# Ledger of designs, part 62: peptides against a protein of PDB entry 6EJA

Target 1, 276 residues: chain A of PDB entry 6EJA
Amino acid sequence: VEYMPANPVRIAFVLVVHGRASRQLQRMFKAIYHKDHFYYIHVDKRSNYLHRQVLQVSRQYSNVRVTPWRMATIWGGASLLSTYLQSMRDLLEMTDWPWDFFINLSAADYPIRTNDQLVAFLSRYRDMNFLKSHGRDNARFIRKQGLDRLFLECDAHMWRLGDRRIPEGIAVDGGSDWFLLNRRFVEYVTFSTDDLVTKMKQFYSYTLLPAESFFHTVLENSPHCDTMVDNNLRITNWNRKLGCKCQYKHIVDWCGCSPNDFKPQDFHRFQQTARP

## One batch from the design tools (peptide; aimed at target 1 L209 G256)

Design b2_p28_7_s2 (made by RFdiffusion4, then SolubleMPNN; from b2_p28_7, 15 letters changed)
Fold by OpenDDE base, seed 5:
Structure b2_p28_7_s2 (fold): chain B 276 residues (1-276), chain A 28 residues (1-28)
Amino acid sequence: as target 1 above (276 residues)
Amino acid sequence: EVLYAETDQRPETLFDEELMEKLEEYLS
């Protein structure tokens, strides 16, 4: 028995893609495509072949658009947050796209639930925002993520300039940079002129891995704080033994960890995931 | 002390073909 919403939510899928994985992106897109949703795709400025492929897709579907602007993002770069913020503004200015939820994806993502299941779930919780917190010691999180350090993205590098203070009166949080945000909160983030949003946009423009923490922090310190659900409806293959090798030191003045690829043997894990 | 920042941001990778086929079948 599946819940059938009377007013099903419509989703704006924001795809931030790069590289050469055109085939798998196409397959993933087909898996998540529905006529009632909207797809806004940002292709890295350096990925021209992929951009051409994505443009072809956008010409075939009226509910698929490609960002006219393109950023060259790097691992941990502040420009990734800029990409999301600009895409949010664009989506809100598209008055012909009445979306209810913002969901970000990459070319390495794939759905493990049907569209009906996702829509039914989000329609039931349409007033909530889904962000997964780190679930660890917050002070340690701040230190490990370098939130108390000042970074500048320039020339495809994240330069560590020095130390900085966490703004007083702000409860800093973070975790996954993959989330599901309702339109109301996206509107707040995009158009609010209050001190919280203004200060956080400034603060996180000089932050390492800003998307890991910006939306969490803004939400939890905002009037919308009671809408947070500590679940991003994602499964990520974390193997820190393999993923923490300081492999991005040539790009970022910091060491980092990334998740690993799923294998066929992991398929059973997708069937055992739980809803919040 | 070497500190490691963590992100769910995935590195560029090619999807396992067998896994993708299984998922496509599973959701069809």
Scores: peptide ipSAE 0.454, ipTM 0.893, DockQ to the pose 0.885
OpenDDE base, seeds 1, 2, 3, 4: peptide ipSAE 0.392, 0.444, 0.436, 0.447; ipTM 0.870, 0.888, 0.882, 0.892

Design b2_p28_7_s3 (made by RFdiffusion4, then SolubleMPNN; from b2_p28_7, 17 letters changed)
Fold by OpenDDE base, seed 5:
Structure b2_p28_7_s3 (fold): chain B 276 residues (1-276), chain A 28 residues (1-28)
Amino acid sequence: as target 1 above (276 residues)
Amino acid sequence: EVLYAETDQRPEREFDPELMEKLEEFLS
C-alpha cells in the first residue's frame, strides 16, 4: 500500500541542458511531468536549437518556464554553480510557484520511480536534504577534486592559477552534484548573509566542479546540518576504467572522470535500488 | 601522480532504445 500524504510536496525540477539531445529531453520531460510540479529549464547559451525546442514546450504548459538568462557552461566550470544559485533565486522570487523541493536534472536523466512514489517519499521526509557524499577518504577527495587548487573560468576554459588553502573551521565535503534540497535550505543558501554562505560562495566561485561540493559543505556547516541524508535517490553508471581518460584536458587544467551510459542489460539494477 | 576529479555529470546522449522501452514499460 502506497503512503498517501495529506499535504503532498510540490517539486521544482531544474533542468540544466545543453547540446542536441532534444528527443531524449522530450521523453524525459514527459515522463516526469505533472501538473502539480514546476519545471525551470536552463539551456546552455550555445545551444540555440535546443533553446527553441524548450521554449515551445514552455508555451504549452503554465508550470514550465525557461530561464531568461543563459550561461555558457563547461565541464567542471564554476558557472554551473552560478547557474544553480541563480535558478534558486529565481524560483524563490516566483511567488506563484509554491514549490517544496528543488531537484536538478539533465537531459541524460530518466526516472526509475513513479511520481506518486517520489512525492510520497519526499512528503514523508520534507524536512530533509538529500545529498550523497563521496564515501571515501576526505583528504583524498579534496586532492582528487582539486579543492586545494585555485581555478578561474574564463574564455570557456578552467584555468588552474595555483594552490590555495581550504578555509579553516570548515568541514569540507562533497560527492554527487545531483541532489534534492528542501525550500528552507534553498532559502538559506540564497538569502543568508552569514559568514559561512558568504565565504563559501566566494570560495567556490574559483573551484573546479563546485556543484559537487558547495551544497554539501554549506549544509554540513550550517544550522541545517542535521537535515542531511546521505542519499540523492540517483543511480549512476560508474566505470572508472572507461570514464577516467583525462578527456577534458582541452577544457580544464585538470583530469576528470565521468559516468558511462546505461545499457539494456543494466535494467535490473534499477529494480534493486533501495531507499534511505 | 595524476589526479582525477570525478563528477556525476555525463554526456547528454540519447538512451539506448531498448533500455528506454524497458523503462517506459516499467513506469507505466
Scores: peptide ipSAE 0.477, ipTM 0.904, DockQ to the pose 0.857
OpenDDE base, seeds 1, 2, 3, 4: peptide ipSAE 0.121, 0.462, 0.149, 0.091; ipTM 0.624, 0.902, 0.631, 0.592; seeds 1, 3, 4 fail the geometry check

Design b2_p28_7_s4 (made by RFdiffusion4, then SolubleMPNN; from b2_p28_7, 15 letters changed)
Fold by OpenDDE base, seed 4:
Structure b2_p28_7_s4 (fold): chain B 276 residues (1-276), chain A 28 residues (1-28)
Amino acid sequence: as target 1 above (276 residues)
Amino acid sequence: EVLYAETDQRPERLFDEELMEKLEEYLS
């Protein structure tokens, strides 16, 4: 399964973190750190303690940088997509960081495979993009995600302004907002001036949970559509009975669901995960 | 009909310590 690639891929890990879980983040960082990869960390504007801790880490490693800009992101907020798009632009402008893949992570993530395994796998599939789709009825997905509704992020709230139409001629898709994107596609998303990218950036700037759908939709309607793999190399503990409680109504004008935590008893699930 | 948007984003929570130790050992 594993092999030693002659030209191993180099990964730009984008860590979007918030809160005060410095120890947890440090442990995860140590688990994924390698001298040949790059780490670009965005700390929520409100998480000053964590920011100070992350800055200390960045001073210790030449391949670790912290975003000079910081956004105050909220659950479901359009600003999360802005965060990713800006980080992508930054990473592409860092000519001294020759990365091949973009991988986003949070402080609540942890690797379940070794770096060697990940690099070997991505080196074999370096021309592919890894995005996990919802796997359900697309029309229902659109309705449930509120893609047919217009949202505005303002004052730490996602305001539902009204209804809107899904753009015609575009196949809307989505799923997980955790993905692995190759540099070529990131370049396309960042610098393309075609109608697709331009219109989708506009459309998703008023979208609830835009990162769940933007990259899927752009990829599938782009010249890069053949590079999509319906697998994000992640395992997420979904229990909708526990995770769907409209618990975000105080910050978004919509009901939402979130995954649950893994427990020690779930460890066996990590061992039996299949490769795409 | 009550509609629920879904995301893989988690609330701010701490990782289970025992699970983290298992993973650290597993990946070492």
Scores: peptide ipSAE 0.466, ipTM 0.896, DockQ to the pose 0.901
OpenDDE base, seeds 1, 2, 3, 5: peptide ipSAE 0.410, 0.455, 0.453, 0.455; ipTM 0.874, 0.892, 0.888, 0.893

Design b2_p28_8_s2 (made by RFdiffusion4, then SolubleMPNN; its pose is not in this set)
Fold by OpenDDE base, seed 5:
Structure b2_p28_8_s2 (fold): chain B 276 residues (1-276), chain A 28 residues (1-28)
Amino acid sequence: as target 1 above (276 residues)
Amino acid sequence: LPSAEELERLLAQRKKEPFVEEEPSAVV
């Protein structure tokens, strides 16, 4: 018998979805749906069919909402972080949704844990934040991630404009772009005006794959650093072998890729709109 | 970080040049 918490946490699932994977999304949604949780779905601006489908779902469930704003994102784009940050703000402004944890998902994700297991675990560790680090040499991580390079997202492409320096006094970290963040930390990231948050938001607005590093870096350098858990709980099959062979070079001026990224077929639309 | 003007300059320059990646592909 699993531990049943007296005050179970409620989760805000933020789904960032694109393409035509309506069936896959529906399957995933059914697998993760629970009446006590909240689902906030961003559909890529170019994915109109999927948007219509998701809107239909949102009308059927009071705890499912779709972002009224939609961004055109690309693989590795800085705009993905903007999507998360704006979603966080929106969720904090929704006073009728008392969520305790923020969890990001994609349409390609599928839960490997039961709801009860997840809720029990998070309820026990409600004051912690779960981000998986790369577990490698940090200097190597910086190089491979391109954190010392300046990127600009424009015209559905991540342009590498030159080199840049990591801000002084900042310990950069990162790894998985799948994270579980408690409300308190999300509030900090969203509303803090301290130098750390301000500088990091600016820095990561010109960063490749920013979601893989932003929250790690902010957390570890913040007053909340003691809440860091180097684990993303493997809630979904996030560790997919992408078999990356610089296949996204046409979208980003970089050959780095995450094993947790979408498969090439998931980005067919992006390939069509991206410059050769 | 560069100014907006500098970013525009850099972008304009980058668009004129083909990108060649010399580093091997890496899984991050």
Scores: peptide ipSAE 0.320, ipTM 0.796, DockQ to the pose 0.417
OpenDDE base, seeds 1, 2, 3, 4: peptide ipSAE 0.319, 0.294, 0.304, 0.311; ipTM 0.801, 0.784, 0.782, 0.790; seed 1 fails the geometry check

Design b2_p28_8_s3 (made by RFdiffusion4, then SolubleMPNN; its pose is not in this set)
Fold by OpenDDE base, seed 1:
Structure b2_p28_8_s3 (fold): chain B 276 residues (1-276), chain A 28 residues (1-28)
Amino acid sequence: as target 1 above (276 residues)
Amino acid sequence: LPSEEELQALLERRKKEPWEETEPSAVV
């Protein structure tokens, strides 16, 4: 029998989607949907067809909403962090959605647990934040991520403009761009006016793949640092054949890689039986 | 961080050359 917590956590799932893969999105949504959670969906500004489809879904479920604002995002773009930060603010302002955890969800990096397992686990560790670190030499990470380089997102391209310094006194960390953050930390990131949050928001506005490092760095240097768990409870679909090949050089002035999307058959790792 | 004007200047310079062939030397 699965452990049933007395006060189960409720999760705000944030989906950032683009393109025309409405069928795939629908399959994923059905696999992860639960009536006790919340789903906040951002559709890329350029993906009008998908936006219409997602709006239709949102009208059918009271716990599904679509961002009224839409950003044009690119792979590796700084705007992705802006999307997450704005969605966090929105979710905090939704008083009718009492969520406990923020989870960004994509088919590229998927939860390794069923809904019941995830809820049970997070309910037990509701005061923790789950961010997976790279587990390598930090200097190498900085170099490979281009954190010491200045990037500017403009005209659907990440331009590398030059070198920059890591802010003094900041311990930079990162790894997975998929995270599980508790409401308390999200509140801190959203509303704090301390020097750390202010400087990091500015710094990461010019960062490549900011979501892979921003929350790690902020958390580890914050008063909430003791809440970090070096695990995001996800699996990453790395194709051995592809590896980290330079596949996005036409979009960003850097050679980086992203994990492959999961196929519908992979959804069993986070599937739940409850359907709307 | 540089000013908006400085960023724009850097951007204009960057657009003149492919990144794979040049290493930006500007320090910000």
Scores: peptide ipSAE 0.306, ipTM 0.763, DockQ to the pose 0.202
OpenDDE base, seeds 2, 3, 4, 5: peptide ipSAE 0.277, 0.283, 0.272, 0.299; ipTM 0.780, 0.779, 0.743, 0.758

Design b2_p28_8_s4 (made by RFdiffusion4, then SolubleMPNN; its pose is not in this set)
Fold by OpenDDE base, seed 1:
Structure b2_p28_8_s4 (fold): chain B 276 residues (1-276), chain A 28 residues (1-28)
Amino acid sequence: as target 1 above (276 residues)
Amino acid sequence: LPSEEELQKLLEERKKQPWVESEPSAVV
């Protein structure tokens, strides 16, 4: 018999989507949809067709909303972090959506557990935050991520402008850009005015792939550091042949690895695991 | 972090040439 929590956690899923793959998105949405969770979807400012399609979906489900604001986002762009931060603020202001966890989701990373298993697990560990670390040498991570480099997002490009120093006294960490954050930590990140949060928001405004490191770094240097769990409960589709080549050089002044999206054939497997 | 004006200057200089992996970087 599977453990059924008395007070099951409710999850706010945040989806950041772009392009015109409406059918693929619809399939993914159907795979992850549950009536007890919440879905907040940001559609890239340039993806008008997709935006219209997503709006149609949001009108059919009371627990699905679309961001009224839209950003132009690019792979590796600092604007992605801004998107997450703003979505967090929005979600905290939605008093009619009593969510307990924030989870970003895409086709590149999926939960490794069924909905029931995920809810049961998070209900048991509702005070924890789940971020997967890179598991390598930290100095190497900094170099490979370009954290010691200054980037500026402009005209749909991440421009490398020079070198920078990491703030003193900060233990930098990172890894997966897919995370599970409890509401309390999201509140801290959103509303805290302490030096850590303020400095890190500024620092990561000029960072490549900020979502892979911002939340890790903030959490580990915050009063909430003891809530860190080095596991994001996700399966990442890593393909070294495709994921670690300099395939985004035309968008970003950097070469690095990124997870690959799961193909439609993979959804069948995830549909079985995402549904109760 | 540099000022917005400084960033703009750096950006203008950067846009003058295509990116190369071994391209020298200015310290900011």
Scores: peptide ipSAE 0.287, ipTM 0.741, DockQ to the pose 0.222
OpenDDE base, seeds 2, 3, 4, 5: peptide ipSAE 0.269, 0.271, 0.275, 0.282; ipTM 0.728, 0.753, 0.765, 0.737

## One batch from the design tools (peptide; aimed at target 1 G256)

Design b2_p29_1 (made by RFdiffusion4)
Pose (drawn by RFdiffusion4):
Structure b2_p29_1 (pose): chain A 276 residues (1-276), chain P 29 residues (1-29)
Amino acid sequence: as target 1 above (276 residues)
Amino acid sequence: AAAADVAALRQRLRDNPDHDQQYSGDGEP
């Protein structure tokens, strides 16, 4: 990531944010901002204070826009995938924004390498998609994710309605819902009317945690399957002993886990050279 | 040369596997 690219990638950051931490969001935005990238910010419908603060930012910079539509993106809600898919369509239709990669971030994310290094890395691998699979037993993953269960999002709640079959003829996969996708793959997901994309959009409209498997499943079974890199370029601070308390039991008909917050003792983790 | 770069990247990931949890679901209550 040391070289200087002659044709650097321009990145569309989609920020899906909620809560009250506007100053922290502004600090992270400062760290990732570059005049040649683009920023499209979705603020949870329920976070009006944060939305007003985000509008000030978008009014200041030409390469920053806010989604005019806003969803109540509850934990594990089917609406998160709807949010990504609509944002991808919006971004592809913005012809004045010639972006090469799609990167999703939350208000709790932070960069651990400089913009120069990120651009250099992605410029070398511009035809690749970066998704992290669970890599372990797939039947256990399907069960633990509730992918063989039917869910419905209404009234800001995920209702478990019954069982369903895993469709035949495709491999189902999943893992992290944080990823980097290139423009070609995003176009395929958005505009393709082939059997895979159409049926997966229907299947995942009624799925818990849809973003943790929809893009994996579509990519691995699509003509772009040979572009997958099993690495999302993220460090996620999972600590199961603390983060799996079924804490979302009142929002979803399921038990879930979330990553822990980093502390000072974790700083050495950001310097690992094992993987990018 | 681009294909070799992709193969080297994938080899690096295989030589350094990730053992952390990668999903949020934890089953039925």

Design b2_p29_1_s1 (made by RFdiffusion4, then SolubleMPNN; from b2_p29_1, 16 letters changed)
Fold by OpenDDE base, seed 3:
Structure b2_p29_1_s1 (fold): chain B 276 residues (1-276), chain A 29 residues (1-29)
Amino acid sequence: as target 1 above (276 residues)
Amino acid sequence: SAAEERQALLEQLKANPDTETAFHGDGEP
């Protein structure tokens, strides 16, 4: 029996899309669309065709908007975090969209719960933030992510400038760049002027793959640290042996990985994890 | 109690995530 909350949470889905995968986007959108939620879509500045398609969709649904600004983002680029942060600000300024949770989605990360289950779950835990950590050696994570390295995004490339130190007193964490953040924490990240948020925004403006670590790190070092849940309620087909081939060397001065497509044999994992 | 159950669930979610994920970084080339 699905729990029906008296005051169900409303979700702001943020989609950062690029390329020409209009059909894939449409499929994903249809799968996640609900009238009670909100959809804010950023289309890469270089993806004009996709932008036109997304605009058409936004005209069909009152709860779908497209960012009036567009960034040119690259894999692992610091600009991705900027995109999220600006989107968060925009969403907070949309007084006609009373959302309770911020959720980003990609085709690679599929929610394991139905909309009703997700809403019920988040309504029950509306004061929590859901970020999945790497769950292993943090030193390894730092090393692999290059968090101790300074990067500059310029001319569609992430340039490695040199070594840097992690700020003192900061416990760095990270993992998945797909998360579920409650409005309160988003407000904190957006509007706080404390030393933590200020320093982390600066630090992560020169960070590779910033979305995989920024929110984790800020949350865990913030007054909201008790709201951390090490689960993003998603399944991603990660296989580092297959997905890590330094395939992004042409755009970043670092090695990277990609998740793998799900195969039929992988679907058994959905059954195991799809529990209320 | 409901509060205890909630806390237990939260602890379970923290300790035993039921999802698979990884990070994209793979070190210096």
Scores: peptide ipSAE 0.300, ipTM 0.728, DockQ to the pose 0.633
OpenDDE base, seeds 1, 2, 4, 5: peptide ipSAE 0.290, 0.284, 0.290, 0.254; ipTM 0.735, 0.730, 0.741, 0.688

Design b2_p29_1_s2 (made by RFdiffusion4, then SolubleMPNN; from b2_p29_1, 20 letters changed)
Fold by OpenDDE base, seed 4:
Formats: structure tokens, sequence, C-alpha cells
Structure b2_p29_1_s2 (fold): chain B 276 residues (1-276), chain A 29 residues (1-29)
């Protein structure tokens, strides 16, 4: 018998979607939808067809909303972090949506546990934040991510402007751009005026792949550092050997990697998991 | 113990099943 929490957490799912994958989004949405959760969907400014489709969905469900603002995001763009931060602010200002956790999703990602399992787990560990670190050489991470480089997002491109220094006294960390954050930490990130949050917001506004490092870094250097759990509760077909091909040079002045699509031979990785 | 349960649960959920690296950056071109 699965644990049933007395006070189950409610999740704000933030979906950042783009392109024309309306069917995929619909499938994903159906898989993750629950009446007790909340869904806040950002559609890329350039994806008008998808936006129309998402609006139709949002009109059918009271717990589904679409961002009234839309950003044009690019791979690795700093604007992605802006999207998350603004979404967080919006969600905190929605007094009629009492969410406990923030979870970001794309159209291609699925929770690997059932809703009941996810809720049960998060309800038990509601004071924790789940961020997956790279788990290896931090210097290598900094180098590979270009955190010591200054980037500017402009004209649908991430321009590398030069070198920069990591702020003094800050221990940089990062990894997956998929995270599960509790409301308390989101509140801190959104409303804190302390030096850490202020400086990090500025720093990461000129950062490549900011979502892979911002929340990790802020959390670990904050008074909430003890809430860090080095796991994002995801299964991603990540093979750097296959996925790292510098395929985004046309978008960013840096090399990047992408996860690979799951293949039949990867099926064994799903045997112990269930999609919602 | 709650900690053991947490550990067990977390171990079932893995990011980057091949390399363990979770970031997309791949260095200077």
Amino acid sequence: as target 1 above (276 residues)
Amino acid sequence: KAEEERKEFLELLKENPYTGEAFHGDGEP
C-alpha cells in the first residue's frame, strides 16, 4: 500500500514549450494532469500555433493558465532563466493557487513516477529542494559551461563577449536544468533583496545555460543550503559521447550537448518507473 | 528510517543514466 499523505503537496508545473509539437504536449499534459495541481504554460513567442492550442487547453481547465507574456528563447539563452523567474513571481502572486512545489517541464519530459508516488514523496520531503548536480569536477563544469565567460543574448544569439570572474565568496554549482523547488525557496529567490540573490540574478543575466546553475548556486550559498538534495527525480537519456557535438554553434558562441531520444534498447530503464 | 527511505527512492530516480553528467555545456568551440 502506497503512503497517503495527510496533507498532500500541490505542484505548480511550469511548462516551457515551443515549436509545433502540439500532439506531444497534449500527450504529456494528459499524463501529468491532475485536478489538485497547477499548470502554468509559457509558449515561445514565435510559436503562435502552439500558443493557440495551449490557450484552448487552458480554457478547459481552471488549474491551467498560460503566461500573458511570452519570450523568444533560444538554446542556452539567458532568457530561459528570466522565463522561470517571471513564472515564479507570477505563481507566487496567484493567491488562488496554493502550490507547494515548483517543477519545470518541457514537452519532451515526463515525471518518472506516478502522481501518487510523486506527491507522497514530496509531501514527506516538502522542506527539501531537488537539484541534480553535475557530480564531478567542478572546475570542469565551470569550464564546460563557460561560467567564467560573459554572454549576451541578442538577436536570437548568445554572444560571447569576453571573460569574467565568478563573484567572490560564491561557490558555483550546477547540473541539470530540471529541478523541483519548494515554495519557500522560490519565495526567497523571487523576493529576497539580499546580496546573494541580487548579485546572482545580475550574474546569470549574462550566463549561458543559466537554468543549469543559477538555482544550484543560489541555494547552496543561501540560508537554505541545508535543503539541497542532489537529485531531480528525472530519467533522461543522457549520453554526452553521443549528444555533445557542438551542434548549437549557430545559436551560441559555445559548444553544447543534447540528450538523446530513448531507443528500444533503453527500455530497461523504464521498467522500474511509471509515467503519470 | 526516513533517511533510508529517501535514499532508496532517490536511487531509483536517476538523471543521466550513462555518464552521470547533467549539464549541457561542452566548452569553448
Scores: peptide ipSAE 0.190, ipTM 0.648, DockQ to the pose 0.523
OpenDDE base, seeds 1, 2, 3, 5: peptide ipSAE 0.372, 0.153, 0.252, 0.037; ipTM 0.718, 0.637, 0.637, 0.617; seeds 1, 3, 5 fail the geometry check

Design b2_p29_1_s3 (made by RFdiffusion4, then SolubleMPNN; from b2_p29_1, 17 letters changed)
Fold by OpenDDE base, seed 2:
Structure b2_p29_1_s3 (fold): chain B 276 residues (1-276), chain A 29 residues (1-29)
Amino acid sequence: as target 1 above (276 residues)
Amino acid sequence: EAEREREELLAQLAANPDTEEQFHGDGEP
């Protein structure tokens, strides 16, 4: 349901980018850019050319900033969670950017709503957090994701060190690493010193693909658990038949999948999967 | 009331469920 909100939410979009796909990034940026939102971009430490290009963009727009720190990230690396957590902290410290929601984006996952629809929707449900779960049984997720395995990110590789136990009393969940988090929950994750947040930050620092499970798990076990919405308002260009070939064995000691980036010809899917 | 609103939202969003798995992990090599 759409309406014109009196106090529309403002969104902090976080982009974690790497490689050489400058044109793709530019197209995506143009598609999502709005003057009322904020854009915080992390460029992989190794992607210097891309970094220069992104810096040029940031100089043209007052609501676009680039992280002054840069991490070397790898597929499935624990460092991705660190990147998000640090970006969240940075965004909370930016008092001149009054954002209400944290949303991460990539070329492989787009919001299914227009900006106006998204803003209207989030303004109506500004107290909710939107994370999409795996949609199957949790045991399958744990097994497939390797959550019961200990990983170490070192020398641009995710080393599988052995087996581990999931902490007792914690209901583990996960799914898509594309989410919409309200500022209140981000504040909780960033500044809480309770046992849950502390323990989970430690646990997930040795986890493969941590962003696909950390926020789900923390939210569902937190005092904010009632704010969980099992939907991330996204469409991801998944094709597991083509994308799951264990192609990342050279980077991680695990099998993984990848979605395809959206292309202009793929956008017709948004109409087919439109949600209220 | 908040829970009721949440359930109503979920009901609305359930009209178009995702059909594919949403995570990247694919098991042991």
Scores: peptide ipSAE 0.393, ipTM 0.796, DockQ to the pose 0.714
OpenDDE base, seeds 1, 3, 4, 5: peptide ipSAE 0.391, 0.361, 0.381, 0.382; ipTM 0.815, 0.755, 0.801, 0.803

Design b2_p29_1_s4 (made by RFdiffusion4, then SolubleMPNN; from b2_p29_1, 17 letters changed)
Fold by OpenDDE base, seed 1:
Structure b2_p29_1_s4 (fold): chain B 276 residues (1-276), chain A 29 residues (1-29)
Amino acid sequence: as target 1 above (276 residues)
Amino acid sequence: SRQAEREALLAQLAANPDTGTAFHGDGEP
């Protein structure tokens, strides 16, 4: 369904970037930029060159801002969740940016739908939250993610300290760390003082790959649980046979995977994406 | 209702599900 909505949603895009991929970032930015949306960019604390480049971009556009704070993040680090949570708080405090949806992006992630399609879809389902679950054995997910293990991010490393229990009464879920969250749910996550949010923030402070599970788990156990949509409107070239090589063991005391670059023979998979 | 809306949306999306979704964790070394 593609139509021009009477009250189109406005999107806050949060970009978490690092390294020196300035040209790639510029290409992505040009591809996703629209005057009616908002762009909040966090640059890794160690990426000073990129930070300078991003600042230059932000000075050219009134709807582009750079986080005044910067975190040093690592693959799988708990600090990534902190980055998102702080960004959410910042965005909620920006009264001059009336955004309706939060969408996170990286330099390697591109929206597969046009702006018009995305806006039309989200405008129709503005009360929903879009998080893609792993869709398989939850016990396997917990085991593979190490959710029953205690991790500590320190000195640019994720240290595995020992075992832990999943909090009582919590149904854990997760999957993709790319999601679309409505403002209402972001407000809940940011400002709620209920037991769920409080405990989950604490729990996930010691969690590996927290962004792949925190928002799923909080949403599904919250009063907002009926807003869950198991779809993030994205395609990532996941091939665990190729991408899972335990290549991050030097950074984290755990094995991890990465998505693969798309090849021409992979493009047929885009036709399998859910239509708005 | 929100529940009915969710179910309708899920039914629509189920007709053409996304592919290539996974998670990063791969177990202890």
Scores: peptide ipSAE 0.300, ipTM 0.753, DockQ to the pose 0.649
OpenDDE base, seeds 2, 3, 4, 5: peptide ipSAE 0.274, 0.286, 0.284, 0.284; ipTM 0.726, 0.728, 0.731, 0.722

